# Peptides against a protein of PDB entry 3ZOQ: the designs that were tried, part 10

Target 1, 223 residues: chain A of PDB entry 3ZOQ
Amino acid sequence: QLLQDSWWNQLKEEFEKPYYQELREMLKREYAEQTIYPDSRDIFNALHYTSYDDVKVVILGQDPYHGPGQAQGLSFSVKPGVKQPPSLKNIFLELQQDIGCSIPNHGSLVSWAKQGVLLLNTVLTVRRGQANSHKGKGWERLTDRIIDVLSERERPVIFILWGRHAQMKKERIDTSKHFIIESTHPSPFSARNGFFGSRPFSRANAYLEKMGEAPIDWCIKDL

## One batch from the design tools (peptide; aimed at target 1 K83 S187)

Design b1_p11_4 (made by RFdiffusion4)
Pose (drawn by RFdiffusion4):
Structure b1_p11_4 (pose): chain A 223 residues (1-223), chain P 11 residues (1-11)
Amino acid sequence: as target 1 above (223 residues)
Amino acid sequence: SLPAFDHFYEP
């Protein structure tokens, strides 16, 4: 068993399939022979921090950060102590305009995960310095199933879909139950074309309040 | 300190 019960009960059949076994064997070799991010112990951190039952909001990313000391097994977040990349700086600028939070002295979003924000990348590993190097190796098949089981959940889930790749997942989400907040990506190329001013954080909290759920405290505290 | 690397993004 690789995950806590709430998730294991939804996903155990996927981990028994040939494609996962092939992916696991490739990763055992690559972690021993080269530099793979995030650290192997951190691959499933988004699901460890945010159980299936506790998921309130899902923020979809693509692949992990590919530099030393960055990736934590969470979409968009970085380990404390490293520089915040441009897209993450833009997320904090939008958070400041929307909610009013000060800009934090670190980029870790673990606080969000602990409050029910699933920071799910669609690809869970990457070779150092080589973006998208683990594309098509089997992670998409698993993360599509993670999206499927969340879409099948009775209690509604709020999906935040930034950019074109994340928005492609709308087809897998049952919008008769679930909420979608979508905009352009926070990358500097696209942040001023819709992401800025989109107010995703207060909008997510409004959906939660309508359902009688506690809102997310989005502000990140300095370390 | 080491540089930060953002995700590959194409508009």

Design b1_p11_4_s1 (made by RFdiffusion4, then SolubleMPNN; from b1_p11_4, 5 letters changed)
Fold by OpenDDE base, seed 2:
Structure b1_p11_4_s1 (fold): chain B 223 residues (1-223), chain A 11 residues (1-11)
Amino acid sequence: as target 1 above (223 residues)
Amino acid sequence: SLPAVDNYFVP
């Protein structure tokens, strides 16, 4: 099957719906005719690394990086050996100021994903060099459902919502059960207007501790 | 389209 058991149980009905079948057919054409990122095998990496039951934190992105070798199916994350994009650099700057982590020599956030940080983009594919090229093609409906089933989960989740796009999803989150950490986006265009100093990492861990759960080790080792 | 401020990369 496409997804591990816990996510499959939550999402299997979506894959049978017409919108997803249309999306799938579109993607077949796109991958055949265009250079699409990430690699087709990596599209669902966020769900592969972090099971439905293991989700502790969600970090929402928009769509994948559209440059060669960058996207690895995780929001904000880049493959090892890839130059850190500006927003990711700012994320690491905030991480350093928030909880004292060193800035890693790479941009892979896989270590977060393996600890229960769902690094989810709302759109999971993109054409090379064409940001948002797969916007409005069906991914948003699936990823909305991902947010919905997490919201419906009894065990609380922490949602980190950077910027207006991510914050638009707040209406789908049951705030009686789940925690939300909001700030401006880490983009150079917005980071100084609230992202820096927002301390999302320590705040997330504070919620986890309150819930009696193990905190995330946000610090990333060099490769 | 989203404002540039909400993009995490620049083309």
Scores: peptide ipSAE 0.031, ipTM 0.666, DockQ to the pose 0.083
OpenDDE base, seeds 1, 3, 4, 5: peptide ipSAE 0.023, 0.021, 0.028, 0.023; ipTM 0.626, 0.631, 0.669, 0.616

Design b1_p11_4_s2 (made by RFdiffusion4, then SolubleMPNN; from b1_p11_4, 7 letters changed)
Fold by OpenDDE base, seed 4:
Structure b1_p11_4_s2 (fold): chain B 223 residues (1-223), chain A 11 residues (1-11)
Amino acid sequence: as target 1 above (223 residues)
Amino acid sequence: MEPAVDQLFVP
């Protein structure tokens, strides 16, 4: 499915560049020879659910979940019926403590994406059972461009940067215009070191309200 | 419809 016009106008030149052509040829081989996640139709779901103009908040992930049926092209999100991964459970624990939302019976963040939360991984594909297997293959150059064109946008964006990998992207963000929310990663290995109590959801909404924008309804209904 | 092979990985 073609990108929405707003994203296409920002990114069309990237798809013609040699690095992306090489990435595409790599992906053709990988999807033919290996089990790759997400489904090839779901790779760009973050851009499909949230247009360039509709982005209010960006949440950066690293790469997709590498287990069967998990990844759906949205950072931290899992398909309905899939057990919530540990990091996602911690996200919902913080959501509950921050703004009082109930923990949903599923892990789909599609409701956030539809409200203008760009759930972007820096690498958009992964081999089954092999975390970071598609690192350094060209996705990072495209996703860096996504960050760049959002940073260049006149309308301010809120970037939520959990952990060092996401925080390395801060240098690409015009902090005179855009807002940054930083903490440790929601992973069980790091969440107690600053993610819990960071209140990213209420802080994001406070920035949106200050800009005269509608806040995000972060609460997720059961399915 | 599944995208044609030539449209794969082009958003």
Scores: peptide ipSAE 0.136, ipTM 0.701, DockQ to the pose 0.030
OpenDDE base, seeds 1, 2, 3, 5: peptide ipSAE 0.022, 0.130, 0.111, 0.029; ipTM 0.630, 0.684, 0.709, 0.667

Design b1_p11_4_s3 (made by RFdiffusion4, then SolubleMPNN; from b1_p11_4, 5 letters changed)
Fold by OpenDDE base, seed 1:
Structure b1_p11_4_s3 (fold): chain B 223 residues (1-223), chain A 11 residues (1-11)
Amino acid sequence: as target 1 above (223 residues)
Amino acid sequence: SLPAVDQAFVP
């Protein structure tokens, strides 16, 4: 099976559906004929690092970075050794101001993922140099289902929704049991309009504490 | 030239 048991139980029916089979066939062609990111083995890293049962926080992104060596299957995250993209830099600036973490010398958010932060893009692949090139090809249906099954989970989840694209998913979330943290996007084009000062990290931890769960150690060590 | 994540804009 493609995914670990907890996610497989939630998503196995999706992988049998025609839309996903068509997506898979498209991806086979894309990866064969063009340079696609992330590496095909890394597409589902968000689900690999964070099981369905282990999800504490969800951070939604749009689609992967489209430069060489950048994307690692986690929203906003870049592989070690890669220069931090602008939005990620702003995330770390807010992290520093929010809870005092130092800015790491790399951009990998794997440590968050391992603690239960699902770093999910709504579209999980992209052509090199072509933002949104795989939009509308089927990923959104799968990732909507991921949001749905988390919304249906009895154990509460915290959804961090930066920007309007992510916030459009709010209607899929049962706010009677799940928590939502909203602000403008960390992009340089929007960060100063509400992202900075939104303190999503301390707010997320406050909710976790209310639920009797261990907070996230958001601080990232240098490599 | 920037990826979508870096182009996100709120009018």
Scores: peptide ipSAE 0.145, ipTM 0.772, DockQ to the pose 0.212
OpenDDE base, seeds 2, 3, 4, 5: peptide ipSAE 0.047, 0.027, 0.037, 0.025; ipTM 0.718, 0.688, 0.702, 0.643

Design b1_p11_4_s4 (made by RFdiffusion4, then SolubleMPNN; from b1_p11_4, 8 letters changed)
Fold by OpenDDE base, seed 3:
Structure b1_p11_4_s4 (fold): chain B 223 residues (1-223), chain A 11 residues (1-11)
Amino acid sequence: as target 1 above (223 residues)
Amino acid sequence: MEEAVDRAFVP
């Protein structure tokens, strides 16, 4: 599917660059020879659900879930009917403690995306059962450009940066215009070291209100 | 499959 006009205007030059053509050829081979996630039609779902102009909040992930039926092209999100991964469970626990939302019976974050939460992984594809298998193949250059064009935008953005990998992108963000919320990662290995109690949802909404923007309804309804 | 990848990667 074609990108929305607002993203196309920002990214069209990237798709013509040699690195992206090489990435495309790699992906053609990978999808033909291996089981790759997400579905090829879902790779750019983060950009499909959230236009360039509609971005209010960015949540950075690393790469897609590598199990069957999990990844849906949105960071941390899983398709309905899929068991919530440990990191996502911890996200919902923090959501409940932060702003009182109930734990949803599914793991889809599409409702956030539709409200202007860009759920972006830095790498947009993965081989089945092989975490980070598509690291260093060109996705990071495109997703760095996505961060750059958002940083250049006059209308402020809130960046939520969980863990060291996401926090390495802070150098690309103009902190004179944009807001950053940092903590440890929601993973069970790091959540107790600063993610729990970080209150990223209420803090994001507080910034939106200061900007005169509508807050995000972070509470997710059951399906 | 190749066409689907092409459509997915060419915005």
Scores: peptide ipSAE 0.104, ipTM 0.735, DockQ to the pose 0.032
OpenDDE base, seeds 1, 2, 4, 5: peptide ipSAE 0.058, 0.085, 0.097, 0.110; ipTM 0.712, 0.737, 0.725, 0.742; seeds 2, 5 fail the geometry check

Design b1_p11_5 (made by RFdiffusion4)
Pose (drawn by RFdiffusion4):
Structure b1_p11_5 (pose): chain A 223 residues (1-223), chain P 11 residues (1-11)
Amino acid sequence: as target 1 above (223 residues)
Amino acid sequence: SETDEDTDPFD
């Protein structure tokens, strides 16, 4: 068993399939022979921090950060102590305009994950310095199933879909139950074309309050 | 540097 019960009960059948076994064998070799991010112990951190039953909001990313000391097994977040990349800086600028939070002295979003924000990348590993190097190796098949089981959940889930790749997942989400907040990506190429001013954080909290759920405290505290 | 880059800049 690789995950806590709430998730394992939804996903155990996927981990038994040939594609996962092939992916696991490729990763055992690559972690021993080269530099793979995030650290192997951290691959499933989004699901460890945010159980299936506790998921309030899902923020979809693509692949992990590919530099040393960055990836934590969470979409968009970085380990404390490293420089925040441009897209993450833009996420904090939008958070400041929307909610009013000060800009933090680190980029870790673990606080969000502990409050029910699933920071799910669609690809869970990457070779150092080589973006998208683990594309098509089996992670998409698993993360599509993660999206499926969240879409099947009775209690509604709020999906935040930034950019074109994340928005492609709308086909897998049952919008008769679930909420979608979508905009352009926070990358500097696209942030001033819809992401800025979109107010995704207060909008997510409004959906939660309508359902009688506690809102997320989005502000990140300095370390 | 590698840590100065976005994961999905052209999305």

Design b1_p11_5_s1 (made by RFdiffusion4, then SolubleMPNN; from b1_p11_5, 5 letters changed)
Fold by OpenDDE base, seed 2:
Structure b1_p11_5_s1 (fold): chain B 223 residues (1-223), chain A 11 residues (1-11)
Amino acid sequence: as target 1 above (223 residues)
Amino acid sequence: GLNDLDTAPFD
């Protein structure tokens, strides 16, 4: 579907550039020849759920889950009925320890997105069973631009950067205006090295309160 | 059907 006006105004020039046209043509071939995730209607779900003006928090992921029925166009999020991936389980464990939320019986983070949490992957598509298969094909340039236009926004944004990949984007963020919350990645391989106990949810809400904005209700209801 | 690859109307 078409992007919201607020995002279109910020990104329309990117879509006209050769790199994006080449990416688009590549993706058309990929979706025709391979099983690609997420569904082609869900690629920009992060932008669909959270307008440019409504972004309060950004959580960066790398690329979509590559298993059947998992990816829904939101970083770390899985469709209802899908088993929670290990990183997401750890996110909910930290959420529980941080602010006392119950662990939900599903993995959909749509409720966060609707409140202004931009759940953005740096790469927005992937081949089934092939992590990073669409790395370096043009998505990173677009998603860098997304970060750039948010950085240029006058109204402050909170960037939650889990792990080295996300933290590499810090150089694009104007820290004179925006806030950054950094820790190790929620992956089982790194969560115990700093993610657990990092309290990103309460810290994000603390910044929102300082800005006079409504905090995020991070707690997710069961379905 | 409608997909996000068609987010910009290009000829």
Scores: peptide ipSAE 0.180, ipTM 0.749, DockQ to the pose 0.029
OpenDDE base, seeds 1, 3, 4, 5: peptide ipSAE 0.140, 0.134, 0.083, 0.127; ipTM 0.744, 0.751, 0.744, 0.752; seed 3 fails the geometry check

Design b1_p11_5_s2 (made by RFdiffusion4, then SolubleMPNN; from b1_p11_5, 5 letters changed)
Fold by OpenDDE base, seed 5:
Structure b1_p11_5_s2 (fold): chain B 223 residues (1-223), chain A 11 residues (1-11)
Amino acid sequence: as target 1 above (223 residues)
Amino acid sequence: DLTDLDAAPFD
């Protein structure tokens, strides 16, 4: 699937650069020879669901879930019918505690994406069972550019940066224009050290309302 | 079917 015009206008030059050409060739080989997630049709789902102009909130992840049927091209999100990973469960626990949403019976965050929540991983593909297997292959340069063009946007964006990896991107964000929400990662290894109680959802909506924008309906309906 | 890897033209 082709990128939306708004993203294409921002990223078209990247796709012609050698690094991306090399990345693409690598990925073509990887998808042919190994099991790679997400499906090749879903790699840019974050950009497909949320146009450049419609981005209100960015939630950064590292790389896709590497188990069967999990990754759907959206950070932290899993396809319906897939067991919620621990980090996602904790996200929903915080969501419930923060703004009172019920915990959904699925893990799809598509409803967030459709409202302007860019669910972006810094690396957009992974080998089955091999976390970070596509780290350092070129995705980070593209996704850095995504962060850059959003940072350059006049209309403010809210960046939710969970954990050190995401927070390292803070240097690319113009904090004079954009709002950053930081906490520890929702992973079970770190959630109790700051993620729980961080209330990123209400804080994001409070900022959106101050900007005169519609808040995100963070509550996810059961399927 | 077009994949996301086909999102841009290449040499």
Scores: peptide ipSAE 0.179, ipTM 0.765, DockQ to the pose 0.030
OpenDDE base, seeds 1, 2, 3, 4: peptide ipSAE 0.112, 0.177, 0.131, 0.134; ipTM 0.749, 0.755, 0.731, 0.748

Design b1_p11_5_s3 (made by RFdiffusion4, then SolubleMPNN; from b1_p11_5, 4 letters changed)
Fold by OpenDDE base, seed 5:
Structure b1_p11_5_s3 (fold): chain B 223 residues (1-223), chain A 11 residues (1-11)
Amino acid sequence: as target 1 above (223 residues)
Amino acid sequence: SLNDLDTAPFD
């Protein structure tokens, strides 16, 4: 579907650039010849659910889950009915410990997205079973631009940067305007090294409240 | 419904 006007105004020039044209042609071929995730209708779901103007918080992921039915175009999020991946389970564990939310019976973070949490992967597609298979194909340039235009926005944004990959984007963020929450990645390989106990949800809400904005209702209802 | 690839480039 078409991008919301607020994103279109920020990104329209990117879609005309050769790198994106090449990316698009590659993806058209990939979707035709391979099993690619997410569904082609869901690639820009992060932008569909959260307009440029409505972004309050950004949570950066790397690339989509590469298993059947998992990815829904939102970082860390999985479609209802899909088993929660380990990183997502840890996110919910931290959520519970941080602000007391119950662990939902599904892994959809759409409710966050609808409240202004931009759940952005730096790479927006992946081949089935092949993590990072679409790395370096052009998505990073587009998503860097997304970070850039948010950094340039006057209204402050909270960037939650879990792990080194996300934290490498810090150089693109104007820290004089925007707030950054950093910790290790929620992956089982790193969560115990700093993610657990980092309390990103309460910290984000505290910042939003200081800004006079409504906090995020991070608690997710069961379906 | 149009997929996201079909919509970009957005003429």
Scores: peptide ipSAE 0.192, ipTM 0.776, DockQ to the pose 0.031
OpenDDE base, seeds 1, 2, 3, 4: peptide ipSAE 0.078, 0.170, 0.127, 0.042; ipTM 0.719, 0.756, 0.727, 0.710

Design b1_p11_5_s4 (made by RFdiffusion4, then SolubleMPNN; from b1_p11_5, 5 letters changed)
Fold by OpenDDE base, seed 2:
Structure b1_p11_5_s4 (fold): chain B 223 residues (1-223), chain A 11 residues (1-11)
Amino acid sequence: as target 1 above (223 residues)
Amino acid sequence: SLNDQDAAPFD
């Protein structure tokens, strides 16, 4: 099966729907004819690293990095050895100011994912050098369903929504059960308008503590 | 910048 059991139980019906079959056929053509990121085996890495039941925090991105070797199927994350993109650098700057973590010498957020931070893009593939090239092709319907099934979960989730694109998903989140942390996007275009100083990491851990759950170790070790 | 995931301004 495509996903681990916990996610498969929640999403298996989506993969049988016409929209996803059409998306799948589109992706087959794209991967055959174009350079597409991430690697096809990495498309669902966010769901592979973080099970449905283990999700503590969700961080939404838009679509994958579109440069060579960057995307690894996790929002904002880049493979080790890859230069940290500007938004990620700003994320680490805020992390340092928020809770005192050192800035790592790489950009992999896998350690967050393994602790229950679902690093989900709303669109899970992109053409090389063409941001949003796979927008409106079906991914958004699947990722909306991911948000929906998390919203329906009894165990609370913390949603970190950076920027307007992510915040548009707030209407799908049951705020009677779940927590939302909002700010401007970490992009250089918007970070100084509210992202810096928003302290999403300490705020997320405060909610986890309130729930009686283990906090996230947001600090990332050097490689 | 150009290779940033969110290079386009949205806020």
Scores: peptide ipSAE 0.029, ipTM 0.689, DockQ to the pose 0.479
OpenDDE base, seeds 1, 3, 4, 5: peptide ipSAE 0.022, 0.023, 0.022, 0.025; ipTM 0.594, 0.593, 0.591, 0.590

Design b1_p11_6 (made by RFdiffusion4)
Pose (drawn by RFdiffusion4):
Structure b1_p11_6 (pose): chain A 223 residues (1-223), chain P 11 residues (1-11)
Amino acid sequence: as target 1 above (223 residues)
Amino acid sequence: SETDIDPEWWE
């Protein structure tokens, strides 16, 4: 068993399939022979921090950060102590305009995960310095199933879909139950074309309050 | 540097 019960009960059949076994064997070799991010112990951190039952909001990313000391097994977040990349800086600028939070002295979003924000990348590993190097190796098949089981959940889930790749997943989400907040990506190339001013954080909290759920405290505290 | 590059910088 690789995950806590709430998730294992939804996903155990996927981990038994040939594609996962092939992916696992590739990763055992690559972690031994080269530099793979995030650290192997951290691959499933988004699901460890945010159980299936506790998921309030899903923020979809693509692949992990590919530099040393960055990836934590969470979309968009970085380990404390490293420089925040441009897109993450833009996320904090939008958060400041929307909610009013000060800009933090680190980029870790673990606080969000602990409050029910699933920071799910669609690809869970990457070779150092080589973006999208683990594309098509089997992670998409698993993360599509993660999206499927969240879409099947009775209690509604709020999906935040930034950019084109994340928005492609709308087809897998049952919008008769679930909420979608979508905009352009926070990358500097696209942030001023819709992401800025979109107010995703207060909008997510409004959906939660309508359902009688506690809102997310989005502000990140300095370390 | 590698840490200055976003995963989907082109978006």

Design b1_p11_6_s1 (made by RFdiffusion4, then SolubleMPNN; from b1_p11_6, 5 letters changed)
Fold by OpenDDE base, seed 5:
Structure b1_p11_6_s1 (fold): chain B 223 residues (1-223), chain A 11 residues (1-11)
Amino acid sequence: as target 1 above (223 residues)
Amino acid sequence: SLNDIDPAQLE
């Protein structure tokens, strides 16, 4: 899909660099020879739904879900009709406890994205059944640049960093301008060690309101 | 817009 002008202006130079050209060639091969997720048209959905200028909140993920029909180009999000993965279930549990939202009957976070929540994975593709199979192939350099240009933005951003992988990006974020919410990852392996009770949704909205911005309606309607 | 591009074009 076509990139919005606001992101293109920020990222256009990256797409001409050798690393991205190599990544692109790799992806051509991978999509031809393997089952790769998400659909190639959905790779940049996070940027499609949330323009550079409209970003209010960033939620960082690692790489896409690697099961059939799951990944839709948004971190932690799954297409409607897809069983909610464990981490997403925990996200919704925390959402419910934090601000009282009901647990939706689907796992699509598109409504968040449309409100300015950039649901960004650091790696944007994955082989079926092979987590992190596209790690170290060039995506991280691009997504680091995405973080960088957001960090450089004058208008503050809220970064929600769940788990060590996301928190490693903190060094790229100008904390004099931007707000960071950190906790353990929503994964069942770590959620009880700090994610539950971290109340990232109310904290994010509190910060937005202090900035004079409209809060995110985190509650997701059933489909 | 008219000047949008698709960096993920995989031919």
Scores: peptide ipSAE 0.035, ipTM 0.687, DockQ to the pose 0.025
OpenDDE base, seeds 1, 2, 3, 4: peptide ipSAE 0.022, 0.027, 0.027, 0.024; ipTM 0.590, 0.642, 0.672, 0.581; seed 1 fails the geometry check

Design b1_p11_6_s2 (made by RFdiffusion4, then SolubleMPNN; from b1_p11_6, 5 letters changed)
Fold by OpenDDE base, seed 5:
Structure b1_p11_6_s2 (fold): chain B 223 residues (1-223), chain A 11 residues (1-11)
Amino acid sequence: as target 1 above (223 residues)
Amino acid sequence: SLNDIDPAQFE
């Protein structure tokens, strides 16, 4: 998929750097020899759905779901027809308790992305059945740059950082301009320790309204 | 856009 001009202008130098060329060569081999998720055409869906200038909120994930048909190129999101993973179920539970949205019958977060919610994983590919298999291969440098260019943007951004991995990125975010919403991860192993009741959706909208921006319609319609 | 590229062609 073609990358939008707004992101291209911010990231074009990265794609010419040796680390990304090495990453690309690795990925060519991986996609040829292994089952890799998401589909190669979906890797940059987060950037495709949400332009650099349109980003209002960032939700950071670690790496894509590693099961068949799950990964959609958006953090925490799964393709329609795919069973909602536990973390996503908890996200929807918090959404319901926070702002009263119904639980959707699918797990696609595309509607959020289209409204300016950048659903970014720090690592954008994974081998089937092997979580974090593409960790440390170059994606983190690119996605760090994505965070950096957003942090450098004059128009404020809201960063939602669930769990320690995402929170490690706080040092890259200029909190004099941007807002941070953090809690424990929505995973069943951590959700009860702070994610539930954290109300990230209403808090994000409160910041947006304070900035004179349109709030996000977080409620997701059934398909 | 005419300036768009696809950096994700790994097939």
Scores: peptide ipSAE 0.031, ipTM 0.691, DockQ to the pose 0.026
OpenDDE base, seeds 1, 2, 3, 4: peptide ipSAE 0.024, 0.029, 0.030, 0.024; ipTM 0.591, 0.667, 0.702, 0.664

Design b1_p11_6_s3 (made by RFdiffusion4, then SolubleMPNN; from b1_p11_6, 6 letters changed)
Fold by OpenDDE base, seed 5:
Structure b1_p11_6_s3 (fold): chain B 223 residues (1-223), chain A 11 residues (1-11)
Amino acid sequence: as target 1 above (223 residues)
Amino acid sequence: SLNDVDPAQLE
């Protein structure tokens, strides 16, 4: 699927650069020889659902879920019918505790994306069963550029940075314009060390309201 | 979109 014009205008030069051409060639080989997630048509779903101009909130992930049928091109999100991964379950627990949303019977965050929540992984593909298998292959340069062009945007963005990996991107964000929400990662290994009780959803909405923007309806309906 | 280039096209 073609990128929206707003993203194309921001990223078109990246796709012509050698690093991306090399990445693309690597991906061609990977998708041909191995099982790669997400589906190649879903790689840029985060950009498809949330235009550059419509971004209100960014939630950074590392790389896609590497199990069958899980990844759908959105950070932390899983396709309907897929068991919610532990981190996602914790996200929903915090959501419930933060603003009272019910825990949905699915793990799709598409409703967030459609409201301007850019669910961006820093690496957009992964080999089945091999976390971070596509780390350092070129995705990070593209996604850094995505962060950069958002940071350069005049209209403020809220960046939600869970865990060290996401927080390392803070140096790329102009904090004079943009708001950052930081906590430990929602992973079971770290959630109790600061993620729970961090209330990122209400904090994000409070900032949006102060800006005169519509808040995000974080509550997800059952399917 | 009026774009004609799909960066996600692998084949």
Scores: peptide ipSAE 0.037, ipTM 0.677, DockQ to the pose 0.025
OpenDDE base, seeds 1, 2, 3, 4: peptide ipSAE 0.026, 0.034, 0.020, 0.032; ipTM 0.684, 0.680, 0.608, 0.662; seed 1 fails the geometry check

